# Peptides against a protein of PDB entry 7RZF, part 91

Target 1, 358 residues: chain A of PDB entry 7RZF
Amino acid sequence: PFQEEHLKQLYKIVPIKDIRNLYVTFPIPDLQKYYKSNPGHYLGHLIGHEGPGSLLSELKSKGWVNTLVGGQKEGARGFMFFIINVDLTEEGLLHVEDIILHMFQYIQKLRAEGPQEWVFQECKDLNAVAFRFKDKERPRGYTSKIAGILHYYPLEEVLTAEYLLEEFRPDLIEMVLDKLRPENVRVAIVSKSFEGKTDRTEEWYGTQYKQEAIPDEVIKKWQNADLNGKFKLPTKNEFIPTNFEILPLEKEATPYPALIKDTAMSKLWFKQDDKFFLPKACLNFEFFSPFAYVDPLHCNMAYLYLELLKDSLNEYAYAAELAGLSYDLQNTIYGMYLSVKGYNDKQPILLKKIIEKM
Target 2, 358 residues: chain A of PDB entry 7RZF as posed
Amino acid sequence: PFQEEHLKQLYKIVPIKDIRNLYVTFPIPDLQKYYKSNPGHYLGHLIGHEGPGSLLSELKSKGWVNTLVGGQKEGARGFMFFIINVDLTEEGLLHVEDIILHMFQYIQKLRAEGPQEWVFQELKDLNAVAFRFKDKERPRGYTSKIAGILHYYPLEEVLTAEYLLEEFRPDLIEMVLDKLRPENVRVAIVSKSFEGKTDRTEEWYGTQYKQEAIPDEVIKKWQNADLNGKFKLPTKNEFIPTNFEILPLEKEATPYPALIKDTAMSKLWFKQDDKFFLPKANLNFEFFSPFAYVDPLHSNMAYLYLELLKDSLNEYAYAAELAGLSYDLQNTIYGMYLSVKGYNDKQPILLKKIIEKM

## One batch from the design tools (peptide; aimed at target 1 G48 E50 G70 Y318)

Design b2_p29_4_s2 (made by RFdiffusion4, then SolubleMPNN; from b2_p29_4, 13 letters changed)
Fold by OpenDDE base, seed 2:
Structure b2_p29_4_s2 (fold): chain B 358 residues (1-358), chain A 29 residues (1-29)
Amino acid sequence: as target 1 above (358 residues)
Amino acid sequence: PPFLKITYVEATFTTDAVKVPTPSEVLYR
C-alpha cells in the first residue's frame, strides 16, 4: 500500500504520442471480494456519466475535457486504485487544479446524495443485458481471459462474476467514496509540454517524468470543495430494455422487405428477422422535402436544423447508448435520414423523443 | 418538421450490437 509520502504527489509525464491526459488516482482497498456488489462500478458509472449534470458535462462546457473515464483498477495484491482519467484540451492543461476541484465537488455531491438503490439496479440491469446478449468472442482470447479470471472468481461464477450484480451494498459504496479524498490523491499529467522539464526517467520504458509534491494550499482548496449546484445525479434511464420476447415468424414472412403501408404521405416497408432471432430492430426513416435542396439558403437551413436537432437530443444520447440504443441523423439532397437501432423494447420511447424535438 | 413526406420506412431486426461498454471496457478507454 502507498504510504503517506506517496500521496499528494503530482507527476508530469512526457508521452511518446501527442496526447494530453490527466489521471487522478486514489488508493482503495481490494474490492475483488465484493464483486457481487461491485461498489467501484457503481461509483465509476456515476463519475463517468456523460448526461446532464455530470462531471464530464461541466468539464466539456468549459472546454477543458473531451472524454472522462472513472473506475477501479487492479493494483497489487491487497489494494486497488480508483482512477478518474480525462482527455485534456490545450486549455484544460492550464486548468488541471480547477478540473480536480470539480472532481471533488462531484464526489462531494455523491456523498451528499448518498448511495441510490435505483442506480445500482440500473447497473445490474445493464450488466445483465450485456451478459445475456454478449457477442461470441474468439475462442483463444476468451479462453485466455477465463484462465486469468479463474484466479479471482469461483469456477461456477467465472462466466458471470464480471457482469451479474447481486447485492446492493451502500456501506461499501460509502467506504470507497470515503477514500476519494484530496489527502489520498495521486495526480499524473501526461503532456508533451513537459519535454525538457523533467528530471527523472522511468526504468522500464525510459519515460521522462517529474515528480512534485502538491502544495498544501491546493490540497486544502480541494478539501474545501463545496457543493456545485451544476452537479446532479442522472435521471433514471428509461431506455433500459426489460422485454426480450422474440415474436414468432409470421407465416407470410417474406425474405425481402414487404410494403405494409402505402399512402400519399408515407410508404412503410417491413422485414421480420428470420436469421438472428434477437430482440433488436433497425428503424430507418427517409424524410422528403421539396425545399431541402432547392437553393443554397434552404440547404444551409436544413443543415442548421439538423445540427440544432442533434444538439437538442444530446440529453438522451448517452442514456440511449448505455441501454444499447443508437440513432443517426443525416442530411440528404432530398431531405433527412433518421435511423434508430438497438433493442426493440424501448425504441418507441427514443423515437417519440426524437419526433417531439423535431 | 421541415420535411413533408416520409417515403420510406424500414424496420428490420439487426445483430448490430451497440457495444454497450462492458464495465471493464469503460475503464480501458
Scores: peptide ipSAE 0.014, ipTM 0.410, DockQ to the pose 0.284
OpenDDE base, seeds 1, 3, 4, 5: peptide ipSAE 0.000, 0.018, 0.012, 0.017; ipTM 0.272, 0.407, 0.409, 0.392; seeds 1, 3, 5 fail the geometry check

Design b2_p29_4_s3 (made by RFdiffusion4, then SolubleMPNN; from b2_p29_4, 12 letters changed)
Fold by OpenDDE base, seed 1:
Structure b2_p29_4_s3 (fold): chain B 358 residues (1-358), chain A 29 residues (1-29)
Amino acid sequence: as target 1 above (358 residues)
Amino acid sequence: LPFLKIDYVEMTFTTDEVEVPTPFEVLHR
């Protein structure tokens, strides 16, 4: 367990690869026994969220961060870590203190809102979907993984314990959130910019680093993190599938797409799934315009239109992805291509949103 | 260097499996 002397430390680390990363780490109690509620997953879901009003959305808007990951990690016996990891831009590397301030502002927002049962329910539903439709893993890897987790879970629960949430425990969420404080922080910055500025070498891997105490003034700045009005809880994810019905295979099902609609303005081909029998669909649309490729100006306008359309859809992209939906938009020489893939249940909702933005 | 694939198991990985080669775990042991 970290003593007070191990907290409020900054590590400047030289990577071998040209990467820029920030790790903000908090020691937390061992949560393994609370796997049925998984308060670390709840907090990781919110802190790592990429939607509007998220921590990542704000940090991206400033050009400081590319990606963000948040969650619990195993430590030594009897304790864990909660880690927020971000991929830093070159500019973000200059604003690490402000990035961490924004992290604490978001954490403060989570404290102010308190634990939300609906967020837990979404996590539960997403994990249940992921479990039910989990891809076949390589047997050897899967067996080894199961053998490892048998130390943590009852045999009857070992297959489900990592996925199935059962209990909403707001008390445990608050307990973990109370550990996410500046007085408990360990910060690591990974950048080649620290080359030749380090004074220590790590014993096991030979990694060059410098260790510094975080100034008390900086800790106080983070402790006094106010509520930033840009941070909001995510909206409910409308793309989470609830219907997993698989329609029976039609007697006349062909191995190829059949033309089921032919009009002057549209042709529709349909192929029923005869192989996978999953509650998934692929919707592919080709839009034809005689103007799409008439001249360089129209081509560039069609390109710009599609980029603006993609940008306008970014608010749905992450929520759709979490729910196992994806979309793709491409320019073609004839016009535009749209693809919507994933669980079929909520595809019409995503498609409608795309068409409404068009 | 053993790329510590921080399999943040529960983290919704955005697509970039950034194999962070940093012994961050070691600095925290």
Scores: peptide ipSAE 0.000, ipTM 0.307, DockQ to the pose 0.025
OpenDDE base, seeds 2, 3, 4, 5: peptide ipSAE 0.000, 0.000, 0.000, 0.000; ipTM 0.351, 0.292, 0.326, 0.355

Design b2_p29_4_s4 (made by RFdiffusion4, then SolubleMPNN; from b2_p29_4, 12 letters changed)
Fold by OpenDDE base, seed 4:
Structure b2_p29_4_s4 (fold): chain B 358 residues (1-358), chain A 29 residues (1-29)
Amino acid sequence: as target 1 above (358 residues)
Amino acid sequence: PPFLKITYYEATFTTDEVKVPTPSEVLYR
């Protein structure tokens, strides 16, 4: 267990690779017994969210952070950690105090809004999808993993315990959120810029680092983190699949795409899945315009159009990705290409949103 | 008028696991 002397510490670490990372770590109680509610996953989902009003969206808008991951990790026996990890830009490395301030502002927003059952339900549904359609693991690795987790879960639940959420526990969410405070923080900054500025070497791997106490004034700044009006809870993810029905194979199913519509304005090819039997589809659209590549001006206009379209769709990109949907937009010499891939149930919703933005 | 060509293909999809680093991994990266 970390004593008070181990809290409010800053570690400056020299990496082997040219990477810039910030780790903001909080010691939390052992949540293993609460795997059915997994309050750390709930908080990780929100803190790690990439949609509008998220922590990452604000930090990206400032040019300080590229990626953000939030979640719980196992510690030593009897305690865990909640970690917020960000990939820092060169500019972000200069603004670590402000980045962490924004983290605490977002955490304060989560306190103000309180636990949301609908968010838990989305996490539950997403995890159920991930479990149901999990790829086959290598037997040796899988067996070793299962042997490890048998220490934590009943035998009958060992296969599902990591994925299936069953209980909404707002009390546990609040309990974990109460541990995400500046007085409990451990900060690690990983950057080559600390080379030659370290005074300690880690015993196991020879990692060079410097340990410093975080100044009380900085802790107080983070403790006084106000509500930032830019931070909002995510909107409901409308792309989460709920129907996984696999349609029966048509008697006349061809091994190749069949032309099912042929008009002067459109051709449609269809091939039913006869191999994988997954509730997934690939929708590919080729749009032809005689103006798309007629001259350099039109070519550049078509490019700019797609870039603007992609930007306008960013609000949906992360929610779609979480739900196992993806889209791609590309310029072609004839016009544009659109691809929508993933679970078929909510593809029409995503497709409609794309078309409405076009 | 845009010509629309719609093609449906079969695809296999993999699920990517999100790896959260451990505190020990923070020190060793």
Scores: peptide ipSAE 0.020, ipTM 0.401, DockQ to the pose 0.074
OpenDDE base, seeds 1, 2, 3, 5: peptide ipSAE 0.000, 0.017, 0.016, 0.018; ipTM 0.295, 0.365, 0.376, 0.401; seeds 2, 3 fail the geometry check

Design b2_p29_5 (made by RFdiffusion4)
Pose (drawn by RFdiffusion4):
Structure b2_p29_5 (pose): chain A 358 residues (1-358), chain P 29 residues (1-29)
Amino acid sequence: as target 2 above (358 residues)
Amino acid sequence: SVDTLTLELVTEMEEILEEYKGKASYFDD
């Protein structure tokens, strides 16, 4: 649907709720036919990746961006999109050309070195382990899912869809990585600061927007010289699991969780798993404080402190959320709350780091 | 039209970005 008359364009959209965002849209051909190599997931794993020396951490370091989501958007049949969607700070709206410039800097940093064998082996191992201990399904919604993807795949791999990968073909990685060029951009800015500046309006919904077609100054500023920032490839993962042993049932087996520790400081509730036999457990905590909801100021500082703790710890724990260990830490009325769940091997390192950062 | 499709994509992408607020992530439809 994107003919070249309406490429290289930058719209400005006025919202109703106060948000600020930047959408970078590329068009690409259909890659659903390529469901073994999956080049779109490779570039999605290399673009939208938080951690040390990556695309998001540098934009955090310049104070322009809270978070960004990579990957490719699939539309209809026979055509596919690729999106880099970002949200903006107060002075992140002033430097949009520099943000997209850094996006092509990281793309060119990934074009000078191209394919990687160990990233494909690591991702394939992760999908294989994540498929081997695939948990039970709720019968409603699961049959709608496997009847939703029954149109594309044969009868043998109706289940093993986007779980098992056979081959690492760098040609398709290079092909989809070539289609990401600044002659293929479509920038869209959402900001509430364009109230009285919009000529065009939408008939269907009634939204207002513009046409600021990007002059060639900034296009040929984008693809001209792109060496690097302080970017780097992600490093070897240490949260990949190795212990897949189901521990045996002890003498005191109970059908409900029993109180084991009762002190004036803490209490526990414990139950060994009897039904599922998956090498994974969930640990949860609820810390109490009478000062958390005293007045609006003290009920306000709690969200700020807990949010800055999540800000400063996502850079560390994204590899745990990527390997299958997810944590969550949010505030409640009475006190604050913690819940770490996932594979059975790396809960102590993660929970201990959470406490000592807390 | 093309303009309507672009606006629908912006709305769909707003929901995905709000879901993954505060961390970097990627998606595949």

Design b2_p29_5_s1 (made by RFdiffusion4, then SolubleMPNN; from b2_p29_5, 12 letters changed)
Fold by OpenDDE base, seed 4:
Structure b2_p29_5_s1 (fold): chain B 358 residues (1-358), chain A 29 residues (1-29)
Amino acid sequence: as target 1 above (358 residues)
Amino acid sequence: SVERLLLELVKENEEILEKNKGKGDFFVS
């Protein structure tokens, strides 16, 4: 159990690698018994979200952070940690107080909105997808993880306990969210810039660090975090697959792509999966434009067009990725290439959104 | 010590973060 003396602490840590990381950590109760509701995952999903109005989106826009991860982690017996971890830019290293202020502003937004059952349902659905295909997509890593989990869950539930959300518990979400306060914070900054500025060495790994109390004025600034109007809850993820039907292999299935449409304006090749039998598809489009590379002006226009298109689609990128969809857009000497890959069920939705932005 | 737990947590997370680059949730492994 963390005593008050262990809270409101800042650790400046010298890494071995040339990395810049910020860890904002909160001691929370042991949530293991609540695995069916997993309130820490709910909060991690929102805090770690990368869509418009997310914490990461704002911190990236300022040039302070490259990546963000949020979630619960196991601690010692009787407690866990909730952690917000960010990869800092050089500029972000100078703005750690402001970064943490934005974290508390986002947390305050979550308090103001309250627990959302639709977000829980989205987490449930995403976890169900991940569970259903875990063994099919990553067979090599599965066995080592199970051995660790056997210590925490009954044998019968070990396979499902990490993924199966069953109970929406807004009370538990609020309980965890109430622990995410400045008075409970422990901050670690990892940077080589602290080399020669440390006064302690960790006994086991020889890690050099300095511990400091966070000034009361800084804690008070974070306690007074207002609602930042830039922060919004994510929109519903439209890309989450719900249909996993595998179509039977056609009798005339060819081992190679067959030309199934041939017109003056389009050719279409199709190959059914005869090996993997997954509810996934790869859609590849090559667009030919006689104007794409006629001259340097047209070449630059085609490049700028694609960059603008990519930027306009960035709002969907994270949601698509979470749902097991990906897209790629590239300039070619003949025009452009588009690829859409992943679960087939919602590919038409993503493709439509891409086309609407084109 | 409580300090050790944080330092251990940081080290363990560095490995996780390297593996999970681009995922905002620790559980999306």
Scores: peptide ipSAE 0.025, ipTM 0.689, DockQ to the pose 0.425
OpenDDE base, seeds 1, 2, 3, 5: peptide ipSAE 0.022, 0.022, 0.023, 0.021; ipTM 0.654, 0.673, 0.680, 0.675

Design b2_p29_5_s2 (made by RFdiffusion4, then SolubleMPNN; from b2_p29_5, 13 letters changed)
Fold by OpenDDE base, seed 3:
Structure b2_p29_5_s2 (fold): chain B 358 residues (1-358), chain A 29 residues (1-29)
Amino acid sequence: as target 1 above (358 residues)
Amino acid sequence: SVERLLLELVFENEEILEKNKGRGAFVTD
């Protein structure tokens, strides 16, 4: 277990790679016995959320963070970590104290709202979908994974225990959330900017680092984190599939795409799945514009347009990805390519969101 | 040591973060 001397510590680490990462870590109790409720997954889902009013959305809006991950990780025997990891911009590296303040403001928002059963149900539904359509893992990897988890789960539950949430436990969510406090924090900043400013070397990898105590004034600032009105709980994920019906193979189904619509402005090709029989589809769209590649200016404008479009879709892209939907947007010499892939049930919703942003 | 666990976390996560670039949740493959 971590003693007080191990808490409120800042580690400045020199990476081998040119990366800028922040790790905000909290020692938490061993939650393995609570796998049926998985309170760490609930909190990781919210803290790591990328939608409107999320922690990441706000930190991105400030230009401080590119990516954020939240969740539990195994520790040594008898404890775990809750971790918030962010990829820092160069500007974000200067604002680490403020980034962590925003983390505590978001955590304070979660305390104020309390545990939400609908969020647990969403996590349950997402995991049930992921389990139901889990791709055939490579037998060697799967057997090694099962052998590892057999220490934690009954044999009958080993296949499902990682995915099947059964019990909403608000008490356990609150218990973990109570450990996510400034007095319990350990911070690591990973940046080449610490080169030549370290005083320790790690024994196994030779990693240069410096350890320092976080000033009590900084801890107090984080302890006094107010409710930031920019933070909101996510909306319900509209992309979670509920219909998994596999349509029967059409009598006229061709082994190749058939032209099913031909107009002056559009052609539509269709091929039914005759092999996999999954409730999934791939929608591919090629948009032609004579202006897309006419000169370097138009080419750069078309590129910038797609980058802005992707940025404007990022909030939906995350919720869609969680639900097993994905999209791809690419510039072509003829214009633009759009692909929408995944469960067919909610693809029309994602496609509509994309088209509304275009 | 307790420090080792944080450093191991950083090193293990360099590979995981490269694999999980753009995902808000730790997917342990």
Scores: peptide ipSAE 0.034, ipTM 0.759, DockQ to the pose 0.516
OpenDDE base, seeds 1, 2, 4, 5: peptide ipSAE 0.028, 0.027, 0.027, 0.027; ipTM 0.754, 0.719, 0.725, 0.729

Design b2_p29_5_s3 (made by RFdiffusion4, then SolubleMPNN; from b2_p29_5, 14 letters changed)
Fold by OpenDDE base, seed 3:
Structure b2_p29_5_s3 (fold): chain B 358 residues (1-358), chain A 29 residues (1-29)
Amino acid sequence: as target 1 above (358 residues)
Amino acid sequence: SVERLLLELVLENEKILEKNKGRGAFVVD
């Protein structure tokens, strides 16, 4: 069990690789018995969200963070960790205290809004979709995973327990949120910038580190984290599929893509799925422009355009990815390529969002 | 030690992050 001496600690860790990571960790109770409500997943979904008004969106807007992951992880017997992990920019490494302040501001926003049943329902629906279409895991990996899970779940629920949310428990969400406080924090910063500034070596890997107490002034700054008006709860995920109908194979279905539309400006090929019978589609678009590769300047402009387009789509892409939709945008020597893949039901919505940003 | 658990967590995550940059919620694969 963590005693007070183990809390409010900062670890400066020297990585082998050139990486910059921040781990903000909180000891939490063992939540395994609450798998049907999974309050840690609810909080991880919100804290790890990438949409407008998310923690990541704000930290990215400041140029401090590239990626963020939030959620529960197993610790030792009788406790877990809640972790917020970010990939730091070089600038973000200088602003770690302010990054953590923003984390506590977001957590304070979650406390102020309280537990939302619709967010739980969204997590439930996302997990139900993921479960329903879970690709058959490789038998060896699946067997080892099941053997581990059998210690925690009834045999009848082992296959579903990771995915099926059944119970909305606002009390448990609030209980976990109450553990996400500055007085309960353990911080690790991973950076090569700590090389030659460490005083300890980890016994198993030889990892060099320094441990320091976080100053009480810094803890107090985080305890006084005000509501930041930039933070908002996510909107409902519009990409969650609800229709899983598989259309019957057409009588004229060809084993190869057939040309179904030919115009002066567009050709359309179609192939129905004759093998997998999944409510999924792959939409592939090739755009031709005589200007895309005419010279090095136009090539670089076309590259920058796609990078800016991808950046402008990142918030929608996240919600789509959670819902089992993906997109890809690539430069070609003839112009650009767009691919939209996943569940067919909401693909038109994602495609529309992409086109509206183009 | 309690200290070891954070270091192990960081070191394990470094190895995992090397393979897949995690996004959003921790999914335990």
Scores: peptide ipSAE 0.052, ipTM 0.776, DockQ to the pose 0.478
OpenDDE base, seeds 1, 2, 4, 5: peptide ipSAE 0.038, 0.040, 0.043, 0.045; ipTM 0.769, 0.771, 0.774, 0.781; seed 5 fails the geometry check

Design b2_p29_5_s4 (made by RFdiffusion4, then SolubleMPNN; from b2_p29_5, 14 letters changed)
Fold by OpenDDE base, seed 3:
Structure b2_p29_5_s4 (fold): chain B 358 residues (1-358), chain A 29 residues (1-29)
Amino acid sequence: as target 1 above (358 residues)
Amino acid sequence: SVERLLLELVKENQEILEKNKGRGAFVVD
């Protein structure tokens, strides 16, 4: 059990690899018995969100953070952790206190808005989609996983318990949010910049670290985290598939792609799925430009264009990825390649978003 | 120790993050 002496602690850790990570951790009650409501997943979904007005969007806009992950993790017997983990930029390493302030501002926003049933329903729907189309795991990995979770779930629910949300429990969401406070925080910063500045060595791995108390003034700064008007709840995920109809195989279906459109500006090839029978499609676009590879300047401009395009799509890409859609954008010697993959139902929406940003 | 749990957590997550850049919610595969 975490005693008060273990809270409000900062750990400065020296990594083997050149990485810069921040871990903001909170001890929470064991939520395993609440798997049907999974309040930690609800909070992880919001805190880890990458859309407009998200914690990550704001921290990226400041140049402090590259990636963010939020959620619950198992601890020792009788408790869990809620963790917010970020990949820090070099600049972000200098602004750790302000990064954590923004985390508490976002958490304060979640408290002010209260639990949202529509967000729970979105998590439920996303998990139902993921479960329905879960690829057959490798038998060995699956058996080991099932054996592990049999300790926590009824046998009849073991296959579904990780995915099927059944109960909206705003009380449990509020209970977990009440644990996400500065007085309960444990911070770990992982950076090579702490080399030669540590005073302890971990016994099992020889990890060098320093432990220090977080100053009361810093805790108080985080406790007084105001509402930041930049933070907003996400909008509903427009990419969640609702139609899973598999179209019948066409009589003229060829084993190879057939040319179905030929124009001066475009050719379209199509192959129906004759093997997998999934409500999924792969859309592949090759764009040709005589300017894309004409000289080193144009090559660099085409590269920068795609990097900027990917960055501008990041917010939509996240929502699409959650819904089982993905995109890929690559430079080619002839121009660019775009791929859109996943559930066919909402692919037109993602494609439209991509084209609108191009 | 309580410290060990955090250090183990950090190590495990580093190994996971090295294999797959985690995004959004912690989904333990």
Scores: peptide ipSAE 0.041, ipTM 0.765, DockQ to the pose 0.490
OpenDDE base, seeds 1, 2, 4, 5: peptide ipSAE 0.025, 0.037, 0.041, 0.038; ipTM 0.730, 0.757, 0.756, 0.772; seed 1 fails the geometry check

Design b2_p29_6 (made by RFdiffusion4)
Pose (drawn by RFdiffusion4):
Structure b2_p29_6 (pose): chain A 358 residues (1-358), chain P 29 residues (1-29)
Amino acid sequence: as target 2 above (358 residues)
Amino acid sequence: SPNSTVKTDKQKELEEEFEEYWPIIYNME
């Protein structure tokens, strides 16, 4: 649907709720026919990746961006999109050309070195382990899912869809990585600061927007010289699991969690799993404080402190959320709350680091 | 899923906002 008359264009959209965002849209051909190599997932794993020396951490370090989501958007049949969607700070709206410049800097940093064998082997191993201990399904919604993807795949791999991968073909990685060029951009800015500046309006919904077609100054400033920032490739993962042993049932087996520790400081509830036999467990905590909801100031500083703790710890724990260990730490009325769940091997390192950062 | 780049609360909020504005952006000229 994107003919070349309406490419290289930058719209400005006025919202109703106060948000600020930047959408970078590329068009690409259909890659649903390539469901074994999956080059879109490879570029999505290399673009939208938080951690040391990556696309998001540098934009955090310049104070322009809270978070960004990579990957490719799939539309209808016979055509596909690719999106880099970002949200903006107060002075992140002033430097949009520099943000997109850094996006092509990281793309060119990934074009000078191209394919990687160990990233494919690592992602394939992760999908294989994540498929081998696939948890039970709720019968409603699961049959709709496997009837939703029954149109594309044969009868044998109706289940093993986007779980098992056979081959690493760098040609298709290079092909989709070539289609990401600044002659293929479509920038869209959402900001509430364009109230009285919009000429055009939408008939169907009634929204207002513009046409600021990007002059060639900034296009030929985008693809001209792109060496690097302080970017780097992600490093070897250490949260990949190795212990897949189901521990045996002990003498005191109970059908419901029993109180084991009762002190004036803490209490526990414990139950060995009897039904599922998956090498994974969930640990949860609820810390109490009478000062958390005293007045609005003390009920306000709690969200700020807990949010800055999540800010400063996502850079560390994204590898744990990527390997299958997810944590969550949010506030409650009474006190604050913690819940770490996932594979059975790496809970102590993660929970201990959470406490010592807390 | 390891194939998804959306795991944090901020990333889920941003993805919801994108799905809200995608039909608007797609039908523009």

